# Ledger of designs, part 88: peptides against a protein of PDB entry 3WG5

Target 1, 218 residues: chain A of PDB entry 3WG5
Amino acid sequence: LAKNIVYVAQIKGQITSYTYDQFDRYITIAEQDNAEAIIIELDTPGGRADAMMNIVQRIQQSKIPVIIYVYPPGASAASAGTYIALGSHLIAMAPGTSIGACRPILGYSQNGSIIEAPPKITNYFIAYIKSLAQESGRNATIAEEFITKDLSLTPEEALKYGVIEVVARDINELLKKSNGMKTKIPVNGRYVTLNFTNVEVRYLAPSFKDKLISYITD
Target 2, 218 residues: chain A of PDB entry 3WG5 as posed
Amino acid sequence: LAKNIVYVAQIKGQITSYTYDQFDRYITIAEQDNAEAIIIELDTPGGRADAMMNIVQRIQQSKIPVIIYVYPPGASAASAGTYIALGSHLIAMAPGTSIGACRPILGYSQNGSIIEAPPAITNYFIAYIKSLAQESGRNATIAEEFITKDLSLTPEEALKYGVIEVVARDINELLKKSNGMKTKIPVNGRYVTLNFTNVEVRYLAPSFKDKLISYITD

## One batch from the design tools (peptide; made by RFdiffusion4, then SolubleMPNN)

Design b2_p14_3_s2 (from b2_p14_3, 6 letters changed)
Fold by OpenDDE base, seed 4:
Structure b2_p14_3_s2 (fold): chain B 218 residues (1-218), chain C 218 residues (1-218), chain A 14 residues (1-14)
Amino acid sequence: as target 1 above (218 residues)
Amino acid sequence: as target 1 above (218 residues)
Amino acid sequence: MVVGIEPISFKTVK
């Protein structure tokens, strides 16, 4: 029987318009090959709200399941990364990763202090993150607390609270554990049951541009 | 008589944390040389609010006058660029440039449509931009309209309305016209009268990193 | 002008 394809790509660093382009490219490749899913290995401290929202929308428009995998150990889905994860079809985390800390900020002052977002921004993103959680059948209360308490969770806590679906050490364990799971949001209007039986894993390499940007932003 | 030094540096593209680093580097160099001023040739469509606010603060903390020069013709001080300009010691524009369009947005949707900022964000930035205008003795009503009406102005309009101080075709004309002008905000707690008599112009080159980022973001 | 979400890692440029 022909192997189903699962793509794996890495997205690391700040969430920007370029990160959107990476998501778009990776998902498009996987769509073109009618992949069973794409797994995005995500490691982000956060980034721009706009890019985040666009990435969420791109994921939601995907013709295939998009799995956000907070990986490797030590990685985070912080801030924007949490929103992206909550907007995805399935969230996985490796042991030793984190998710949360979603408080919107205007930025950092010269001394590195946080410039707080006005309450209305905060409230907007509270509503937004709760909507993502609700739409995906994830814990909207915790989603709110990611903002209101700047809460960060371990994979085990996130799983326990119903923020994520899988804790996995690697791609193989992720595929094994997520096999037969339903996507938390629709794919083309339908909740998809993941089939990771007899799959080929294809790794997508970053483009030259991707490497260059990562080098500059590191 | 020893020539006073005026530094000129270019800042082009989106306002980001990297743009802050450029401002900081350029201003620091000029401070170290006890320059009469630094002129920043600015061409920006806007960018991040945080970076903008930090840049404004960095300008305000400058030990020397920081002149924002919207240059060359065709350039803009759009959005964040307007805030930066309003936070500076002197604003100049070349003919054929623009300033304004300061409406805060959350970003752009996948289709390129604007994701509107919630009213509270808008109101925050209205207050902020008005404060910049008031502190610099510039037209706070127009500053508000840069947001509320998404107003963009020509150099001539901006001058007419008291948003900017100088319309100049080039650095030489800028120096000539701004000579003897007082800074619109204090330098080290004092309003400085610019002395561009017998000055040497020094151009600061972008770093290798600056060039690389520009290449990627273009 | 775009609003960031924490951590708006402004630090990526360091």
Scores: peptide ipSAE 0.033, ipTM 0.494, DockQ to the pose 0.174; fails the geometry check
Fold by OpenDDE base, seed 1:
Structure b2_p14_3_s2 (fold): chain B 218 residues (1-218), chain C 218 residues (1-218), chain A 14 residues (1-14)
Amino acid sequence: as target 1 above (218 residues)
Amino acid sequence: as target 1 above (218 residues)
Amino acid sequence: MVVGIEPISFKTVK
């Protein structure tokens, strides 16, 4: 029986338009090959809101399940990364990772101080992140608190509070634990039951452009 | 006789995917109205390479001339801003502005130190910036030195060295000086002679989304 | 924090 393909790709660093390009490329490859899923190993301190929103949209438009896996230990799906995760079909985290801290900022001042977002912007993203949580059947209250309290959670906390679906040490454990789970959002309008029986794991490397842009953006 | 419309829009801050959205929106509006040109008042310390490249591409795809105007005095088309300028149909600078400092970096370390780009990336952008200069009939040697020497130029220097086309104190002077100039790159495959006789200047404001994203990304 | 990712900020390091 033909092995189901699961793609694994790494996205590390700041969430940017390049990160969008990475997501788009990776998901497109996986779509073209009718993969069972793509797992994005995510490690980000955050990034740009627009890129984040575009990435979320791209994930939501995916023809296959997109699993966000906060990996390896020490990694974070911080800020924009949390939004991306909440927009995905399944969230997994490795032990020793974190998720949250989603308060929007305008940026950093010349002295490195945070420029606070006006309430209007903050409220916009509160609504947005809550929408992502609600659409995915995840904890919208905690999602809001990622902003209002700049809350960060451990994998165990995130799992407990219903923010994420899986805690896994590695890809093998992730596949094992997520096998038979339903996607938290639809794929092509349908909730999909993940089938990670007899899977071939294929790793996607950054393209030259990806490497270049990541190098330039990291 | 129907007045030719010239749009003016401001893009300030870091070059990001949102900045791309701004460029795209502004240019699209001007295209839809068959404007004589759009002038982008640019003030940027730089930003992301991917966003920059996308912006350049969007400018190059414009159905109307896109004039980059480094404005007001004190502004810069620094780093990514220089690439954008070099990708445009005409570059103008106000006195007291700067252009250049295009050395790619990977980012900043936790301590705020620059993470240098590997030679491969640097060389890529040397080739890229030289291509922009060459395509636009601008000084490719200086363009390279924007990277290799992290060179920054005054408007007067940039004009002298053939990096830019106009030094202008304000929009009126810009229109006056650039009237009758040919675009440095094609518009729809043709070099266009700018006609700023009997023009109506229309200012474009940031959209709510633009304001929101700029607020979040700045 | 939507960290304004200072990408490879072609920022002039002031």
Scores: peptide ipSAE 0.037, ipTM 0.309, DockQ to the pose 0.240; fails the geometry check
Fold by OpenDDE base, seed 2:
Structure b2_p14_3_s2 (fold): chain B 218 residues (1-218), chain C 218 residues (1-218), chain A 14 residues (1-14)
Amino acid sequence: as target 1 above (218 residues)
Amino acid sequence: as target 1 above (218 residues)
Amino acid sequence: MVVGIEPISFKTVK
């Protein structure tokens, strides 16, 4: 039986291979303890496409629901963060956060200008982000526009357009609102109804390695 | 007995987690076949520090000598590539290539300006790169200057200053010149004398995944 | 989305 435990972990900063390691570690811990779910408090300006895709895959392979919570106020799930969110079992946002701005870039030139991705790459990510939205029953048109229009949304807009499932001020409100919701993607092949009745909230701290890496990468 | 086989594989583009996967795959194949060595033809402008450190560690854990060859002419082992080279068993460069420019950055701002790493991070990588140079018996002062002065060197300069071991125009010249050299770091705890007498050269092609990833990340 | 290498990127010397 799933323990009445919900894990909460924070992922902040750029999406890297280390971020993958953090996701993997956090989800693994929550899986091992048969948590009802894990909530990842996400605040990212974006990062690497490869790490992002690996994170999405890791989330999809989770034995428990992975909830992406854009938190705290002022946080964003920008770029890679949006993909990760769209690849997750449930998306929540706190008031004063944002999601979107998913245009792929090759990087920055020496003058600081954005090196635009060639159309082929952009089209790949359009297809990819639409796939994530479609698989999760979320708004694929808006997902596309996160790239084509570099669109960013408020939590209220994202909820309105069917990009996200919950707007919540804090973890308690998130648990309350998401209680009884079905995951937007399957967990081990089945859509799971979230049960957050009388749950224990356990916070996962970053490891020393996570802190060191974050310090080096942030 | 080591087979009289030397593998050659190419790694081109930015250093990412996928680049790690390529290194891991290539080295693993060469290990499985008990190759005399693997030569990695490297052309990189740099990349991620995490991936770089993982690659260095993977090289150091290799059961066979890993030779970094900055190739072809026009290629560079820039930034992360320099660290990888300094962490390897032997460094070679083709004429018309470069090595160095190792200043860590946090990334690029929206205006495309470099976000400078805080001194603590810069100092970490100074210590790290010096350690790589010292462990390999290479010029630690120049290694430091790759960061502090953003120094780049020609193959001739790098050889002169004791950063690299070989300048070679092609694989055949590399094998000829490096024959009888000792690895600059140990292989399974011992310094190995390279034996490239009557070797078969086997080229490893990128996998479909490697090509796809390279296409997406480059 | 930076397909490119953020955060600690070693400076891509173009």
Scores: peptide ipSAE 0.023, ipTM 0.266, DockQ to the pose 0.249; fails the geometry check
Fold by OpenDDE base, seed 3:
Structure b2_p14_3_s2 (fold): chain B 218 residues (1-218), chain C 218 residues (1-218), chain A 14 residues (1-14)
Amino acid sequence: as target 1 above (218 residues)
Amino acid sequence: as target 1 above (218 residues)
Amino acid sequence: MVVGIEPISFKTVK
């Protein structure tokens, strides 16, 4: 029986146009191989809104389920990372990770102070993050509070409040717990029931370019 | 007579947080040496709004005049570059360069189509770019049209319409033409009359990190 | 430090 393949790839650091390229590359590989799913181990403090929105769109256009896994312990899906997670087919978090803190900013001043986004921008992203939550059947009230209260949640809180679907320590536990779950958004117009019985896990390594860019941006 | 120093540095490519670091580094060096001015040879297709706003703020906080010089021929101060220029103490352009095309976008779709910014964001940047023009005594109507019409101007047009102050083929012509001009915005709370009589031109080279990042982002 | 969503990009003139 052709083993159902699950790809695992790591995306770490700031969300940029290059991060979009990583998502696109990884998802495309998994699509080409007709994988059961791709798991993206995500660790990000946030990044660009444009890149984030492109990544969300790329995930939504995926021919296979894209699972965002906030991993390893100590990792975060902060800011842009939360939006990406909420735009994905399934969210998992490892113990000791965090999600949230989604208040849009215009940047940092020379003294390191945050330049606040104007209400017009903040309201745009409130609407956007709520739409992602609603489309995925996740807690839209908490999604809004990720912005309005700059709320951060533990995995256990996020699960309890219906923001995420799985708390898992590792890939094996993730696959076990998510087996039989429906995707929170459609894949090719259909909600997919995840089948992780007898799967082969394949790891995608970052390209040399990916390593170089990560080194420069971290 | 201690030769008045003018620094020249090049900033090329997308406006990012790293571009802010470049501006900060270059301006700081020139400030430390009590330079008469720093000329930034700018060639950018645009970039991040946050980085742009930070750069504008950094320029406005400069202890010395910061001259944006759209250079060499074929270069542009496009999008974010226009805002940076409008936020500077003096704008110069070389023949065969361009300025404008400032319509904010949320990004590019997978097919390369532009994701339009919502009216709330567009209106914010209309107000912002107009404020930069007004503060610098430049044409606020044209500044608005850089957004609303996605207008691009030649150096000759930009000069004619009161968007820029100098058209110059090279650094020597720039210094000659700008000698005796007042800065369009204050330096340390005062409008400075540029004195480019008997100046030494010092070029600041990009750091190794700058070269590496430029190579990756270009 | 959480890098906030930077909502606005400017058109890269290709």
Scores: peptide ipSAE 0.046, ipTM 0.497, DockQ to the pose 0.824; fails the geometry check

Design b2_p14_3_s3 (from b2_p14_3, 5 letters changed)
Fold by OpenDDE base, seed 5:
Structure b2_p14_3_s3 (fold): chain B 218 residues (1-218), chain C 218 residues (1-218), chain A 14 residues (1-14)
Amino acid sequence: as target 1 above (218 residues)
Amino acid sequence: as target 1 above (218 residues)
Amino acid sequence: MVVGIEPISFKTVS
């Protein structure tokens, strides 16, 4: 019997292999309990492209809808976070958050200057981000401009331009607004209509390992 | 029973992780006592973006209204201080103070020259500051110009342009003028009408740790 | 690809 459960978990900080482990753990828990969905409260400045791509794949392989919620106010889904969001079943943003700035870089020089990615890499990620947008029925032009113009958007702009689906102040508003929405990508080959009527919200806490990693990377 | 208490605390100096701890401590004390609000007398030249963003988040998660008061005369909410203010429930300024100058930088070179932030970072913070302004119903155009033009405003200008809510010479005038105002962002999902009738003002002192850190960073 | 995580400092108004 499908439990009317929605899981909520937080992912904060740089996108790394450890972040993948967090996503995997959270989604797995929610899958095992046959949750209606999992909401990931995401706050990231970006991170590694490899980890990002793995996270996108993990989300797309989820047996349940994965909602990326850029939260709390002041948070961002910057760079890698944007890709992750675009690869998810639904994107929500809280007021006071941002999304975008997706230009790939090789790193920072000793003087703090950006080391530019070669055109080959940049073009690869342009194609990649456009594909994510197109697959999810989101604005592929803006997705491209997240790279080519290093564009960043407010929640209102992102909603207006068709990058995201919901602006919500909190989990309750998110559940209310997203109730009855179809996922932007399939779950197990099917578009799912979200049912958030009479749901129990369950919060997942970071593991000890998650806390330790956060401590080291901060 | 809600105590008719307003807390007042001072935060002065560079915005760092230690400043976050100060905000957290002050707000927590006021929350625990079910205060009507906490007023933070802010005087900062700016500081770290990471700490700033965390402070904004902490303010927005407050169970009580947090009022940023740029005080005393001669003080500023410069750079990071502007973001903090824009992320708060109400902004007040004393005459002779300033707000703005929000252009992000990577740091200072050995010769004291500014290392410019790459466009990616600048655009990120443009989106961020605009989102804070929009969420709080404040002037997003001016918020953007705090970065793009490195704009600084007087209290009178800031009030005129809809960046702040109150100009006040002291705490008593602030309480008087802000009495009956609605918070510019929600508290626990609701806009709160400030009630400063028959309130006790309680001043919080910096902890020993706060004093020590201030001493080291000055 | 490392997305810029460098501590962004805001200019102090001297």
Scores: peptide ipSAE 0.050, ipTM 0.320, DockQ to the pose 0.239; fails the geometry check
Fold by OpenDDE base, seed 4:
Structure b2_p14_3_s3 (fold): chain B 218 residues (1-218), chain C 218 residues (1-218), chain A 14 residues (1-14)
Amino acid sequence: as target 1 above (218 residues)
Amino acid sequence: as target 1 above (218 residues)
Amino acid sequence: MVVGIEPISFKTVS
């Protein structure tokens, strides 16, 4: 029986291999304690595709529900963050946050211009993001448009279009609103009904390494 | 007239956005001092494609020759490192180093298995690496095989096949052997004959930030 | 700045 514990951790900044390590560490802690869920407060402009895919895989392999919460207001789950969210068991967004803009790029030129990904790469990620959406019962058409139109959505739009599950102002509201919801993907092969009745919220602090990485990437 | 100064800097570890910053900083310093060239001692297992392409572009935009020197013995210009080398004005390798293995991958699964890149991506980088080779008058067929066969070469093989220009044990031998060589790509629109007669070698130290990043990525 | 899904890592599995 899962303990009435919900972990909350923050992941901020670019998605990198170190971000994977953060996800892995946080989820592992929550798994070890058999938490009801872990909420990852996500604020990212995007990052590396490889790290993103690994993070998605790590989430999908989680023994507990992983809730991606785009938080605080002003935060984003942009680009890689959207993929991560779509790969998670539940997506929540705070008011004033955004999700989307998933067009793959090869990088930035010296003048700051975007180096466009070739169509072949773009098409790959279209297929990938659609698969994440479909597997999670989320709007695959909009997922595609996150790439093809570089679409960004508000929480209200994302909820309306069936991209996300919850709009919540804070952790308490998130827990209240998500209580009784089924995970959008299975946990250990089964869809889990979230039980956030009388839960204890535990915040995980970033490790020293996490802080250092954040300092470097900011 | 270029000063008889050659800068030497080390770039070690994974190719990331921070690696780009290192390249940019080092090259900029050398440009500002109107150095005869900068030698980048490269030891990398690879890294990010975006950073790699940006680094290549930065090298190609250099106002001075950028020599990639795979050093010390045991070092590699693997994967992204090969692209960077092929994009440079001169490639040197120390004995006991390697170059190649340029097959693009999407990443690693949790079990450490490689996530293969789709053919579309692979083909893009085949075209890209071939272009670098062709532009630099290096062996485009071998460049392709760095991807299609995941080929790795010794310095002797790389020299023999026309992938690199110099095999050298140390900086002094490199300078001696490369003296009088023409750059394989233009500098400021012109092919430059390297003049390493009576040059002063100046070593650039990594910045604190560079050290920190290296510490984190190692 | 939205950092696009940055491309393929060329990591040689050492």
Scores: peptide ipSAE 0.034, ipTM 0.424, DockQ to the pose 0.774; fails the geometry check
Fold by OpenDDE base, seed 3:
Structure b2_p14_3_s3 (fold): chain B 218 residues (1-218), chain C 218 residues (1-218), chain A 14 residues (1-14)
Amino acid sequence: as target 1 above (218 residues)
Amino acid sequence: as target 1 above (218 residues)
Amino acid sequence: MVVGIEPISFKTVS
């Protein structure tokens, strides 16, 4: 029986154009091998709006399911990471992780204070995040509150409120729990039922360039 | 006669947090040596709004005059670069350079198309750029049009319209032409008359980290 | 000019 392949890749740090390149590369590899899915182990404090939107679009254009897994314990899908997760085919979180805190900002001042986004920006991203939630059948009210209240949720809360689909301690538990689930958004126009009964897990390593950039940005 | 020191440093590429660090480092060095001024040779296509605003603030907090010099020929102070220039004590441009194109965007889509900023963002930056122009006694109408019309100007046009103060082919001509000019914004609460009669020009080199980051981001 | 979305925790690694 041809083993269905599931790829696992790690994306850590700020969401930038380089992060887009990582997503694109990883998803492309998995697409080329006709993988059952790719799991992205995500740990991000946030990042750039443009890169985030491009990543969401890239995920939505994926020929295979893209599972965002907030992992390991201590990791977060904060800000841009929340949007990316909400744009994905399935969201999982490890215990001890968090999701949310999506209030748009222009940045940080010299003293580390937040430079507030104008109301139009906030409203734009409220509409955007709600659209992602609605398209994926996730809790749009909570999605809005990720911005308006800068809400952060535990995995258990996120699951309870219908923001995410799975709480899992590791890849094996994730595969087990997500087996038989439908993707929350389409893959090539069709909702896919995940089949992880006989899967080979393959880990993708960051490129040398990815490592170098990560080293510099950390 | 104690030679007045003028520092010259180069900042090239996208405006990011690293660019802020460069500005901060360079200005700090010049401040420590009680330089007459620092000239930043700027060549940027633009960058991040947060970094830009921080850079502007850092320039405004400088203990010495910061001169933005769009240099060499072919360089631009585009987008974020325009704001930085307008926030500086003096703007100079080399022949064959440009300034403007300040329309805020959320970023670029996968296909390279611009993701438009919501009107609130546009309006915010219109107000901001106009404030910079007004505070520096520069043409606020043109500053607005850098956004509303995505206007770009040659050095000659920019000088003519009162956007910049000097057109100069090189550092020597810049020093000569700017000698005796008042800063367009205060230095420590006072408008400074630039004195470049007996100056030593010292060039600051990018740090190894700066070089590495520039190499990666190019 | 690119607008960032919160939390742009750009940790300026000083």
Scores: peptide ipSAE 0.040, ipTM 0.542, DockQ to the pose 0.167; fails the geometry check
Fold by OpenDDE base, seed 1:
Structure b2_p14_3_s3 (fold): chain B 218 residues (1-218), chain C 218 residues (1-218), chain A 14 residues (1-14)
Amino acid sequence: as target 1 above (218 residues)
Amino acid sequence: as target 1 above (218 residues)
Amino acid sequence: MVVGIEPISFKTVS
């Protein structure tokens, strides 16, 4: 039986293998406690494609709903973050955040210029992001345009265009607004109607390793 | 090529074979003109199950998006109307309207009391309404509860629970809000992103006369 | 389709 618990954890920074580990850890904790859901407060400028895809898969395999919350104001689910969000059970954004800009690149030149990805790679990720959108009932057109136009959207726009499900200022508002909503993808083969009535909110702190890595990379 | 036209027509009253004819006529007109969409302003207390199912099928077979708009304020998509809405490409509600109350009945006794449907019929329509919801990415739990609890929802609730897609005061707001949205079911095998930029709005009258009402230039 | 062996990154370009 699911506990009346919702977990909240923060993931910030570049999407890497370490980010995967964070997702895995947090989701696992929430799974172990049979939580109603976990909310991941996400703020990322992007990162690695491989890590991103693994994260998406981990979310898809979650035994509980994973809510991606682009938070706090000023944060973004940019690039890889958008993919992650689109692969999740519910997307929320705080006012003043953004989502999109998903064009894949190979990296940066010495002068800081972008190294463009070849068409084969771009096309791959177009297909991929569209599939995420379609599987979740979200806007595949915009998903594609996140790449082809490197489009970024405000919360209001993203909501309008059916990219995301919620605009919320804080966790309390998110819970209130999302209560009774249906997950956009299945959890263990079934769509879940979220129940945030009389729930305990628990925050997950970074591990020592998380803190250390953050400290080193700052 | 789709014309930059959106049709609006009203369907009011009990769902009957005549209502089917109205739907068929209006949708056919819009199809013939390759409209971007047709908006059906719906106000119904319910009606016949057979007619309802035929209407749903007609909507599903439409060559253009069919938007069900529960309108004006005070209107309802009650009972059969809910099924129709759930079978459509997009649902909108005006403030002050309602949706739900889908429990099937056999009719009314002489004293006006409801004659309950047998479980076999109720279960059939539970399965049916849930399928409509699921196929459209809408809330199947609520869809079921529309029957089992005879639940009715406000626009805000319906939006919140993922039953509907838009709350709009009028056609202009509806067009503005829905522009760029994705249809909840396919049109001719593909999900359509609605384009209501620079569209001509035509009202369909019972006399088959089209009246240009406005252009929306967003 | 297999993604190439070259590192693929997603960063905001704008």
Scores: peptide ipSAE 0.026, ipTM 0.254, DockQ to the pose 0.171

